# Designs tried in a protein design run: peptides against a protein of PDB entry 5VVV. Part 74

Target 1, 276 residues: chain A of PDB entry 5VVV
Amino acid sequence: FLCGVVEGFYGRPWVMEQRKELFRRLQKWELNTYLYAPKDDYKHRMFWREMYSVEEAEQLMTLISAAREYEIEFIYAISPGLDITFSNPKEVSTLKRKLDQVSQFGCRSFALLFDDIDHNMCAADKEVFSSFAHAQVSITNEIYQYLGEPETFLFCPTEYCGTFCYPNVSQSPYLRTVGEKLLPGIEVLWTGPKVVSKEIPVESIEEVSKIIKRAPVIWDNIHANDYDQKRLFLGPYKGRSTELIPRLKGVLTNPNCEFEANYVAIHTLATWYKSN
Target 2, 276 residues: chain A of PDB entry 5VVV as posed
Amino acid sequence: FLCGVVEGFYGRPWVMEQRKELFRRLQKWELNTYLYAPKDDYKHRMFWREMYSVEEAEQLMTLISAAREYEIEFIYAISPGLDITFSNPKEVSTLKRKLDQVSQFGCRSFALLFDNIDHNMCAADKEVFSSFAHAQVSITNEIYQYLGEPETFLFCPTEYCGTFCYPNVSQSPYLRTVGEKLLPGIEVLWTGPKVVSKEIPVESIEEVSKIIKRAPVIWDNIHANDYDQKRLFLGPYKGRSTELIPRLKGVLTNPNCEFEANYVAIHTLATWYKSN

## One batch from the design tools (peptide; made by RFdiffusion4, then SolubleMPNN)

Design b2_p15_1_s4 (from b2_p15_1, 9 letters changed)
Fold by OpenDDE base, seed 3:
Order: structure tokens, then sequence, then C-alpha cells
Structure b2_p15_1_s4 (fold): chain B 276 residues (1-276), chain A 15 residues (1-15)
């Protein structure tokens, strides 16, 4: 069970010292996972093709080493979906090289994120792939296999919540393709019925699990505040029955952008997790 | 933008 934090918000990413402090807190609270997915980190998303500099490499190596020190699984995410051509072997090779570099930093867990992108494929991809889901699954499977089938590999679908599913969760051709074609060792991220789900009912998890043919990892936006910079969500982790725990592969909270505001968010998640 | 639409959706979801 993956339980911890995803740094997945829009806005200024956390600094390395904050991330190290996070790992210490995660360990203290018996949480085990950090997903690196800061939207405004340029080499994560907008410039995903660009290799890390020597200085950036040193920082990431140090960060990954710190995660290991605190027994936190460091998952490196990349979001190529803004402008990748799935059918172009050069693009696939570029993605492989980027992840090879990160592997050299000591990273062993990875995620491919296709959240917050247009559903439209380019003309070249339409000639090769039957659908957008087929294109995403193809590259994801290839990368997963290329990396030697790491123990933890995550996929974030473009339809990552109930409200983004067309026509709905149970009948989504996109999610059906993901469920049928995504290799079984790859986990799927999900935010619940909504992007910010006040509640995640058990039945909603059963529904999505059926179509994706696996238990999801919750990307939980309950404490996210990137949508309102004047708001801090300081309430407890709630609206999730502990009955979800055996039905999930994990829960990663995407908390407030302000690192210092997240004590309650993370601590109450830990309490929830340990209450099973 | 996609971001703006997302932020609007998140605001609505959080109400």
Amino acid sequence: as target 1 above (276 residues)
Amino acid sequence: SIRDKLMEQMRKDAE
C-alpha cells in the first residue's frame, strides 16, 4: 500500500530542504511514499525532453538518497503529454533517455502522467493508434518494459476522475482501453468522483476498479489549494472510509502549496491509514 | 487554458 504525498500542484515547487523535511515527517508518521510531480518544474512537464544539468542531477541524487535514508519510496513522475508525438520513435527514445538519467540518480520507481492535456492526437498519431488511450498505453507499456518492469510504476490517465470520464466511469472507452491494454504491473492514479473529491465512496472505487481492472492509487486533492491561493485547507483527512484501504493500491495526498501548512493534512492521513 | 479550466473545476468541486 502506497501512502504519502504527491507534490503535484501548480505553483512554486517545494525546495529540496522542504522535501527532505517531508521525508523525515513521512517516516515519523509511518508513511512510505513521495511522488515527485510538480507541475511547474520545467523539466517535469513543459520541457520534459530536456536532460537535467550537472547541478540539477546532484540535487536530485541527493534528494533520492535522502528519501532512501528515511525509507521513503521516491517515485519520479514525468508529464510528456503536452506535446509528445506518441508514434515518433525519436520521442520515445528521448523519454527513455530522460528516465535513464533519473535511474542513474538512484531512482527505481516511476510515473507517466497524462493529466491536464487535450484529448486530441496529432495527425501522425491518428494514423498509428486507434485512440488516444491506445497511444498512451503503448508508450507507457514500452517505457515500463524498457525500465525492466520496476516494482512501482504509475500511470495517470487523462480521465483521472469521475467527472472527466466520457460518457461516465463505467462506460468510458478510454478507461476500458487503459484497463484492457495497460500491463497489469502498472498502477493507475485516480482522484475520485471529482478533481477535488470531498468524499470518495467505496462504490465509486469499485466502479473504477472494475473498468481499469485493478485497484487504483488515489491522488487525493482534498487538501490542494493551488486553485485558490487565499485558501489554506487545515481540516483533517475525511470523507474516505477506512474500508477503502483494502480496495486501493495506495493514497497520495496532494496538499497545500505552502509546505508549512500541511502538518494536519499529512498527519491525519497517517492516522487514517493506521486505523485499518 | 487547460490550467484555468482545471482551476475553475477545482474551485467548484471544493464548494
Scores: peptide ipSAE 0.747, ipTM 0.973, DockQ to the pose 0.857
Fold by OpenDDE base, seed 2:
Structure b2_p15_1_s4 (fold): chain B 276 residues (1-276), chain A 15 residues (1-15)
Amino acid sequence: as target 1 above (276 residues)
Amino acid sequence: SIRDKLMEQMRKDAE
């Protein structure tokens, strides 16, 4: 069971010292996972093709080493979906080289994220793939296999919550394709009925699990505040029955952008997790 | 933008 934090918000990413402090807190609270997915990290999303510099490499190596020191699984995410051409072998090779570099930093767990992108494929991709889901699954499977089938590999669907599913969760051709064609060793991220879900009912998890043919990892935006700079979410992790735990592969909270505001959010997630 | 639409949706979800 993956339980911890995803740094998945828009805005200024956390600094390395904050991330190290996070790892210490995660260990103390018996959480086990950090997903590196800061939207405004240039080489994560907008410039995903760009290799890390020597200086950036040193920082990431140090960060990954710190995660290991605190027994936190460091999952490196990349979000190529803004402008990748799935059918272009050079693009696939570029993605492979980027992940190879990160592997050299000591990273062993990875995620491909296709959240917050247009549903339309370019003309070249339409000639090769039957659908957007087919294109995403194809590259995800290829990368997963290329990396030697790492023990932890995550996929974030474009339809990552109920409100983004067309026409709905249970009837989504996109999610059906993901469920049927994504290799079984790849985990699927899910955010619940909404982008910010006040509640995640058990039935909603059963519904999505059926179509994706696996228990999801929750990307939980309950404490996310990147959408409203005037709000801090200081309340407890709530609206999630502990009955969800046996039905999930994990829960990763995407908390407030302000690192210092997240004590209650993360601590109460830990309490929730340990209560089962 | 996709980001703007997302932020709007998140605000609505948080109401």
Scores: peptide ipSAE 0.757, ipTM 0.974, DockQ to the pose 0.875
Fold by OpenDDE base, seed 5:
Structure b2_p15_1_s4 (fold): chain B 276 residues (1-276), chain A 15 residues (1-15)
Amino acid sequence: as target 1 above (276 residues)
Amino acid sequence: SIRDKLMEQMRKDAE
């Protein structure tokens, strides 16, 4: 069970010292996972093709080493979906090379994120792939296998919540393709019925699990505030029955952008998790 | 932008 934090918000990423402090807190609270997915980190998303500089490499190596020190699984995410051409072998090779670099930093867990992108393929991809889901699954499977089938590999679908499913969760051709064709060792991220789900009913998890043919990992935006930084979500982790725990592969909270505001959010997640 | 649409959706979800 993956339980911890995803740094997955838009806005100023946390600094390395905050991330290290996070790892210490996660360990102390018996949480086990950090997903590196800061949307405004240029080399994570907008410039995903660009290799890390020597200085950036040193920072990431240090961060990954710190995660290991605190027995936190560091998952490196990349979001190539803004402008990747799935059918272009050069794009695939570029992605492989980028993840190879991160692997050299000591990273062993990875994620491919296709959230917050247009539901369209370019003309070249349309000639090769039957659907957007087929394109995403193809590259994800290829990368997963190329990396030697890491123990932890995550996939974030474009339809990552109930409201983004067309026509709905149970009938989504996109999610059906993901469920059927994504290799079984790859985990699927999900935010619940909504992007920000005040509640995640058990029935909603059963529904999505059926179509994706696996228990999801919750990317939980309950405490996210990147959409309104005038608000701080300081309340406890709530609206999730503990009955979800045996039905999930994990929960990663995407909390307030302000690192210092997240004590209650993360601590109460830990309490919730340990209550099982 | 996609970001703006997402932010709007998140605001609505949080109401």
Scores: peptide ipSAE 0.762, ipTM 0.975, DockQ to the pose 0.856
Fold by OpenDDE base, seed 4:
Structure b2_p15_1_s4 (fold): chain B 276 residues (1-276), chain A 15 residues (1-15)
Amino acid sequence: as target 1 above (276 residues)
Amino acid sequence: SIRDKLMEQMRKDAE
């Protein structure tokens, strides 16, 4: 069970010292996972093709080493979906080289994120792939296998919540393709019925699990505040029955952008997790 | 933008 934090918000990423402090807190609270997915990290999303500099490499190596020190699984995410051409072998090779570099930093867990992108493929991709889901699954499977089938590999679908599913969760051709074609060792991220789900009913998890043919990892936006800089979400982790725990592969909270505001959010997630 | 639409959706979800 993956339980911890995803740094997955838009806005200023946390600094390395904050991330190290996070790892210390996660260990103390018996949480086990950090997903590196800051939307405004240029080399994560907008410039995903660009290799890390020597200086950036040193920082990431140090961060990954710190995660290991605190027994936190460091998952490196990349979001190539803004402008990748799935059918272009050069694009695939570029993605491979980028993840090879991160592997050299000591990272062993990875994620491919296809959230917050258009459903449209370019003309070249339409000639090769039957659908957008087929294109995403193809590259994800290839990368997963290329990396030697790491123990933890995550996929974030474009339809990552109930409200983004067309026509709905149970009838989504996109999610059906993901469920059928995504290799079984790859986990699927999900935010619940909504992007910000006040509640995640057990029935909603059963529904999505059926179509994706696996228990999802919750990307939980309950404490996310990147959409409203005037609000801090200081309340407890709530609206999730502990009955979800045996039906999930994990929960990663995407909390307030302000690192210092997240004590209650993360601590109460830990309490929730341990209460099962 | 996709980001703007997402932010609006998140605001609505949080109401």
Scores: peptide ipSAE 0.765, ipTM 0.975, DockQ to the pose 0.854

Design b2_p15_2_s1 (from b2_p15_2, 7 letters changed)
Fold by OpenDDE base, seed 1:
Structure b2_p15_2_s1 (fold): chain B 276 residues (1-276), chain A 15 residues (1-15)
Amino acid sequence: as target 1 above (276 residues)
Amino acid sequence: MREKLFELMRKDREE
């Protein structure tokens, strides 16, 4: 069971010292996972093709080493979906080289994210793939196998919540393709019925699990505040029955942008997890 | 796209 924090918000990313402090807190509270996915980190998303510099490499190696020191699984995410051409072998090789570099930093867990992108494929991709889902699954499976089938590999679908599913969760051709063709060792991220789900009913998890043919990992936006700079969410982790725990592969909370504001959010997640 | 997402998230929070 993956339980911890995803740094998955828009805005200024946390600094390295904050991330190291996070690892210390996660260990203390008996949580086990950190997902590196800051939307405005340039080489994570907008410039995903660019290799890390020597200086950036040193920082990431130090961060990954710190995670290992505190027995926190460090998952490196990349979001190539803004402008990748799925059918172009050069694009696939570029993605492989980028992840090879991160592997050299000591990283062993990875995520490929296709959230918050347009559903339109270019003409070249339409000639090769039957649908957007087929294109995403193809590259994800290839990367997963190329990396030697790491123990933890995550996939974030473009339809990552109930409201994004067309026509709905149980009848989505996109999610059906993901469920049927995504290799079984790859985990699927999900935010619940909505992008920000005040409640995640057990029945909603059973519904999505059926179509994706696996228990999802919750990317939980209950404490996310990047969308509203006037608000901080300081309340407890709630609206999630502990009956969800045996029906999930994990929960990663995407909390307030302000690092110092997240004590209650993370601590109460830990309490929730240990209460089962 | 970000602005549309943020609007949606704000609505989600209020529902």
Scores: peptide ipSAE 0.762, ipTM 0.970, DockQ to the pose 0.865
Fold by OpenDDE base, seed 2:
Structure b2_p15_2_s1 (fold): chain B 276 residues (1-276), chain A 15 residues (1-15)
Amino acid sequence: as target 1 above (276 residues)
Amino acid sequence: MREKLFELMRKDREE
């Protein structure tokens, strides 16, 4: 069961010292996972093709080492979906090289994220793939296998919550393709009925689990505030029955951008997790 | 896209 934090918000990413403090805190609270997915980290998303510089490499190596020190699984995410051409072997090889570099930093867990992108393919991709989902699954499977089928590999679908599913969760051709064709060892991220889900009913998890043919990992935006800088969400992790725990592969909370504001959010997640 | 997403998230928070 993956339980911890996804740094998955837009805006200024956390600094390295904050991330290290996070790892310490996660360990103390018996949480086990950190997903590196800061949207505005340039080489994570907008410039995903760009290799890390020497200085950036040193920082990431140190960060990954720190995670290991605190027994936190560091999952490196990359979001190539803004402009990748799925059918272009050079693009695939570029992605492989990028993840090879991160592997050299000591990272062993990875994620491919296709959230917050347009539901379209270029002409070249349309000639090769039957659908957007087919394209995403193809590259994800290939990367997963290329990396030697790591213990933890996550996929974030473009339809990552109920409101993004067309026509709905249970009838989504996109999610059906994901469920049927994504290799079984790859975990699927899910955010609940909404992008910000005040509640995640058990039934909603059963529904999505059926179509994706696996228990999802929750990317939980209950404490996310990147969309409203005038607000901080300081309340407890709530609206998630503990009955969800045996039906999930994990929960990663995407909390307030302000690192200092997240004590209650993360602590209460830990309490929730340990209550099972 | 970000702005539309943020608007949606703000709405989600109020529901």
Scores: peptide ipSAE 0.762, ipTM 0.970, DockQ to the pose 0.849
Fold by OpenDDE base, seed 5:
Structure b2_p15_2_s1 (fold): chain B 276 residues (1-276), chain A 15 residues (1-15)
Amino acid sequence: as target 1 above (276 residues)
Amino acid sequence: MREKLFELMRKDREE
């Protein structure tokens, strides 16, 4: 069961010292996972093709080593979906080289994210793939296998919540393709019925689990505030029955942008997790 | 796209 934090918000990413402090806190509270997915870290998303510099490499290696020190699984995410051409072998090779570099930093867990992108494929991709889901699954499976089928590999679908599913969760051709064709060792991220789900009913998890043919990992935006930084969400982790725990592969909270504001959010997640 | 997402998230929070 993956339980911890995803740094998945828009805005200024946390600095390395904050991330190291996070690892210390996660260990103390008996959480086990950090997903590196800061939207405005340039080489994560906007410039995903760009290799890390020597200085950036040193920082990431140090960060990954720190995660290991605190027994936190470090998952490196990349979001190529803004401008990748799935059918272009050069794009695939570029993605492989980028992840090879991160692997050399000591990273062993990875994620491919296709959230917050247009649902349309370019003309070249339409000639090769039957659907957007087929294109995403193809590259994800290929990368997963290329990396030697790491123990933890995550996929974030474009339809990552109920409200994004067309026509709905249970009848989504996109999610059906993901469920049927995504290799079984790859986990699927999900935010619940909505992008920000005040409640995640058990029935909603059963519904999505059926179509994706696996228990999802919750990317939980309950404490996210990047969309309204004049507000801080300081309340406890709530609206999630502990009955969800046996029906999930994990929960990763995407909390307030302000690192210092997240004590209650993360601590109460830990309490929730340990209560079952 | 970010702006539309943020609007949606704000609405989600109030529902």
Scores: peptide ipSAE 0.765, ipTM 0.970, DockQ to the pose 0.851
Fold by OpenDDE base, seed 3:
Formats: C-alpha cells, structure tokens, sequence
Structure b2_p15_2_s1 (fold): chain B 276 residues (1-276), chain A 15 residues (1-15)
C-alpha cells in the first residue's frame, strides 16, 4: 500500500530542504511514499526531453538518497503528454534516455502522467493508434518493460476522475482501453469522482476498479490549493472511509503549496491509514 | 488550460 505525498501542484516547487523534511515526517508518521511530480518543474513537463544538468543531477541524487535514508519510496514522474508524438520512435527513445538518467540517480520507481492535456492526437499518431488511450498505453507499456518492470510504476490517465470520463466512468472507452491493454503491473492514479473530491465513496472506487481492472492509487487533491492560493486547507483528511484501504493500491495526498501548512493534512492521512 | 482546470477545482471545492 503506497501512502504518502505527491508533490503534484502548479506553482513554485518545494525546495530540497523542504522535501528532506517531508521525508523525515513521512517516516515518523509511518508513511512510505513520495511522488515527485511538480508541474512547474521545467524538465518534468514543459521540457521533459531535456536531460538534467550536472548540478541538477547532483541535487536529484541527493534527494533520492535522502528518501532512501528515511525509507521513503521515491517515485519520479514525467509528463510528456503536452507535445510528445507517440508514434515517433525518436520521441520514445528520448523518453527512455531521460528515464535512464534518472535511473542512474538511484531512482527505481517511476510514473508517466497524462493529466491536464488535450484528448487529441496529432496526424501521425492517428495513423498508427486506434485511440489516444491506445497511444498512451503503448508507450507506457514499452517504457515499463524497458526499465525492467520496476516494482512501482504509475500511470496517470487523461481521464483521472469521474467528471473527466466520457460518457461516464463505467462506460468510458478510454478507461476500458487502459484497463484492457495497460500491463497489470502498472498502477493507475485516480482523484475520485472529481478533481477535488470532498468525498470518495467506496462504490465509486469499485466502479473505476472494475473498468481499469485493478485497484487505483488515489492522487488526493483534498488539501490542494494551487487553484486558489488565497485559501489554505488546514482541516483533517476526511471524506474517505477506511473501508477504501483494502480496495486501493495507495493514497498520495497532493497538499497545499505552502509546505508549512501541511502538518495536519499529512498527519491525519497517516492516522487514517493506520486506523484500518 | 490551467485556468479552466483551476476554475473547475474551485467549483469542486464548493460542492
């Protein structure tokens, strides 16, 4: 069961010292996972093709080593979906080389994110793939296998919540393709019925689990505030029955942008997790 | 795209 924090918000990423402090807290509270997915980190998303510099590499290596020190699984996410051509073998090779570099930093867990992108494929991809889902699954499976089928590999679908599913969760051709074609060892991220789900009913998890043919990992935006930084969400982790725990592969909270504001959010997630 | 997402998230929070 993956339980911890995803740094998945828009805006200024946390600094290395904050991330290290996070790892200390996660260990103390018996949480086990950190997902590196800061949307405005340039080489994560906008410039996903660009290799890390020597200086950036040193920082990431240090960060990954720190995670290991505190027994936190460090998952490196990349979001190539803004402009990748799925059918272009050069693009696939570029993605492989980028993840090879990160592997050299000591990273062993990875995620491919296709959230917050258009559903449209370019002309070249339309000639090769039956659908956008087929294109995403193809590259995800290939990368997963290329990396030697790491123990933890995550996939974030473009339809990552109920409100994004067409026509709905249970009948989504996109999610059906993901469920049928995505290799079983790859986990699927999900934010619940909504992008920000005040509640995640058990039935909603059963519904999505059926179509994706696996228990999802919750990317939980309950404490996210990047969309309204005039607000801080300081309340406890709530609206999730502990009955969800045996029906999930994990929960990663995407909390307030302000690192210092997240004590209650993360601590109460830990309490929730240990209450099963 | 980000702005539309943020608007949606704000609405989600209020529901």
Amino acid sequence: as target 1 above (276 residues)
Amino acid sequence: MREKLFELMRKDREE
Scores: peptide ipSAE 0.758, ipTM 0.970, DockQ to the pose 0.851

Design b2_p15_2_s2 (from b2_p15_2, 8 letters changed)
Fold by OpenDDE base, seed 5:
Structure b2_p15_2_s2 (fold): chain B 276 residues (1-276), chain A 15 residues (1-15)
Amino acid sequence: as target 1 above (276 residues)
Amino acid sequence: MREELFKLARKAVEE
């Protein structure tokens, strides 16, 4: 069971010292996972093709080493979906080289994120792939196999919540393709019925699990404030029955952008996780 | 610009 934090918000990323402090807190609270997915890291998303500099490499190596020191699984995410051409072998090779670099930093767990992108393929990809889901699954499977089938590999679908599913969760051709064609060792991220789910009913997890043919990992935006930085979500982790735990592969909270605001959010997630 | 649109979309789904 993956339980911890995803740094998955828009806005100023946490500094390395905050991330190290996070790892210390995660260990103390018996949480086990950190997903590196800061939207405003240029080399994570907008410039995903760009290799890390020597200085950035040193920082990431130090961060990954710190995660290991605190027995936190460091998952490196990349979000190529803004402008990747899935059918272009050069793009696939570029993605491979980027993940090879991160592997050299000592990273062993990875995620491919296709959240917050247009649900349309370019003309070249339409000639090769039957659907957007087929394109995403193809590259994800290829990368997963290329990396030697790492123990933890995550996929974030473009339809990552109930409200983004067309026509709905159970009938989504996109999620059906993901469920049927994504390799079984790849985990699927999900935010619940909404992007920010006030509640995640058990029935909603059963519904999505059926179509994706696996238990999801919850990317939980309950404490996310990147959509309204005038608000701070200081309340406890709530609206999730502990009956979800046996039906999930994990829960990663995407909390407030302000690192200092997240004590209650993360601590109460840990309490919830231990309550089963 | 696109990021702000997604932030707005997240807010609209939260409301």
Scores: peptide ipSAE 0.130, ipTM 0.831, DockQ to the pose 0.379
Fold by OpenDDE base, seed 3:
Structure b2_p15_2_s2 (fold): chain B 276 residues (1-276), chain A 15 residues (1-15)
Amino acid sequence: as target 1 above (276 residues)
Amino acid sequence: MREELFKLARKAVEE
């Protein structure tokens, strides 16, 4: 069971010292996972093709080593979906080289994120793939196999919540393709019925699990504030029955952008997780 | 601009 934090917000990424402090807190609270997915990290998303510099490499190596010191699984995410051509072998090879570099930093767990992108494929991809889901699954499976089938590999769908599913969760052709074609060792991220789900009913998890043919990992935006920087969400982790725990592969909270605001969010997630 | 659109889209889905 993956339980911890995703740094998955838009806005200024946390500094390395904040991330190290996070790992210490996660260990103390018996949480086990950090997903590196800061949207405004240029080499994560907008410039995903660009290799890390020597200085950036040293920082990431240090960060990954710190995660290991605190027994926190460091998952490196990349979000190539803004401008990748899925059918182009050069794009696939570029993605491979980027993940190879991160693997050299000591990273063993990875994620491919296709959240917050346009659903339209380019003309070249439309000639090769029957749907956007087929394109995403193809590259995800190829990368997963190329990396030697790492123990933890995550996929974030473009339809990552109930409100983004067309026509709905149970009838989504996109999620059906993901469920049928995504390799079984790849985990699927999900935010619940909404992007920011006030509640995640058990029935909603049963519904999505059926179509994706696996238990999801919750990307939980309950404490996310990147959509309204004037608000801080300081309340407890709530609206999730502990009956979800045996029906999930994990829960990763995407908390407030302000690192210092997240004590209650993360601590109460840990309490929730240990209450089962 | 694109990020603002997605933030706005997220907000609109949550309201």
Scores: peptide ipSAE 0.059, ipTM 0.787, DockQ to the pose 0.296
Fold by OpenDDE base, seed 1:
Structure b2_p15_2_s2 (fold): chain B 276 residues (1-276), chain A 15 residues (1-15)
Amino acid sequence: as target 1 above (276 residues)
Amino acid sequence: MREELFKLARKAVEE
């Protein structure tokens, strides 16, 4: 069971010292996972093709080493979906080289994210792939196999919540393709019925699990505030029955942008997890 | 919908 934090918000990323302090807190609270997915890290999303500099490499190696010191699984995410051409072998090779570089930093767990992108493929991809889901699954499976089938590999779908599913969760052709064609060792991220789910009913997890043919990892936006910079979410982790735990592969909370605001959010997630 | 506003708001923070 993956339990911890995803740094998955828009806005200023956390500094390396905040991330190291997070790992110490995660260990202390018996949580086990950190997903590196800061939207405004340029080499994570907008400039995903660019290799890390020597200085950036030293920082990431130090961060990954710190995660290992605190027994936290460090998952490196990349979000190529803004401008990748899935049918272009050069794009696939560029993605492979980027993840090879991160593997040399000591990283062993990875994620491919296709959240918050347009649903339309370019003309070249439409000639090769039957749908957007087929294109995403093809590259995800190829990368997963290329990396030697790492123990933890995550996929974030473009339809990552109930309200983004067309026509709905149980009948989505996109999620059906993901469930049928994504290799079984790859985990699927999900935010619940909504992007920000006030509640995640057990029945809603049973519905999505059936179509994706696996238990999801919850990307939980309950404490996310990147959509409203005038608000801090300081309340406890709530609206999730502990009956979800045996029906999930994990829970990763995407909390407030302000690192110091997240004590209650993360601590109460840990209490929830240990109550099962 | 609120989710579309959230997506737009999230994208607007990138600018």
Scores: peptide ipSAE 0.076, ipTM 0.786, DockQ to the pose 0.184
Fold by OpenDDE base, seed 4:
Structure b2_p15_2_s2 (fold): chain B 276 residues (1-276), chain A 15 residues (1-15)
Amino acid sequence: as target 1 above (276 residues)
Amino acid sequence: MREELFKLARKAVEE
């Protein structure tokens, strides 16, 4: 069971010292996972093709080593979906080289994120792939196999919540393709019925699990505030029955952008997790 | 907030 934090917000990423402090807190609270997915890391998303500099490499190596020191699984995410051409072998090779570099930093767990992108493929991809889901699954499977089938590999679908599913969760051709074609060792991220789910009913998890043919990892936006910079979400982790735990592969909270605001959010997630 | 507005708001923080 993956339980911890995803740094998955838009806005100023946390500094390395905050991330190290996070790892110490996660260990103390018996949480086990950190997903590196800051949207405004240029080399994570907008410039995903760009290799890390020597200085950036040293920082990431130090961060990954710190995660290991605190027994936290460090998952490196990349979000190539803004401008990748899935059918172009050069794009696939570029993605491979980027993840090879991160592997050299000591990273062993990875994620491919296709959240917050449009469903439209370019003309070249439409000639090769029957759907956007087929394109995403193809590259995800190829990368997963290329990396030697790492123990933890995550996929974030473009339809990552109930309201983004067309026509709905149980009838989504996109999620059906993901469920049928995504390799079984790859985990699927999900935010619940909504992007920011006030509640995640058990029945909603059963519904998505059936179509994706696996238990999801919850990317939980309950404390996310990147959409409203005037608000801090300081309340407890709530609206999730502990009956979800045996039906999930994990829960990763995407909390407030302000690192210091997240004590209650993360601590109460840990209490929730340990209550089962 | 409409979920569409959240997606738009999240995207708008990139600008």
Scores: peptide ipSAE 0.077, ipTM 0.791, DockQ to the pose 0.184

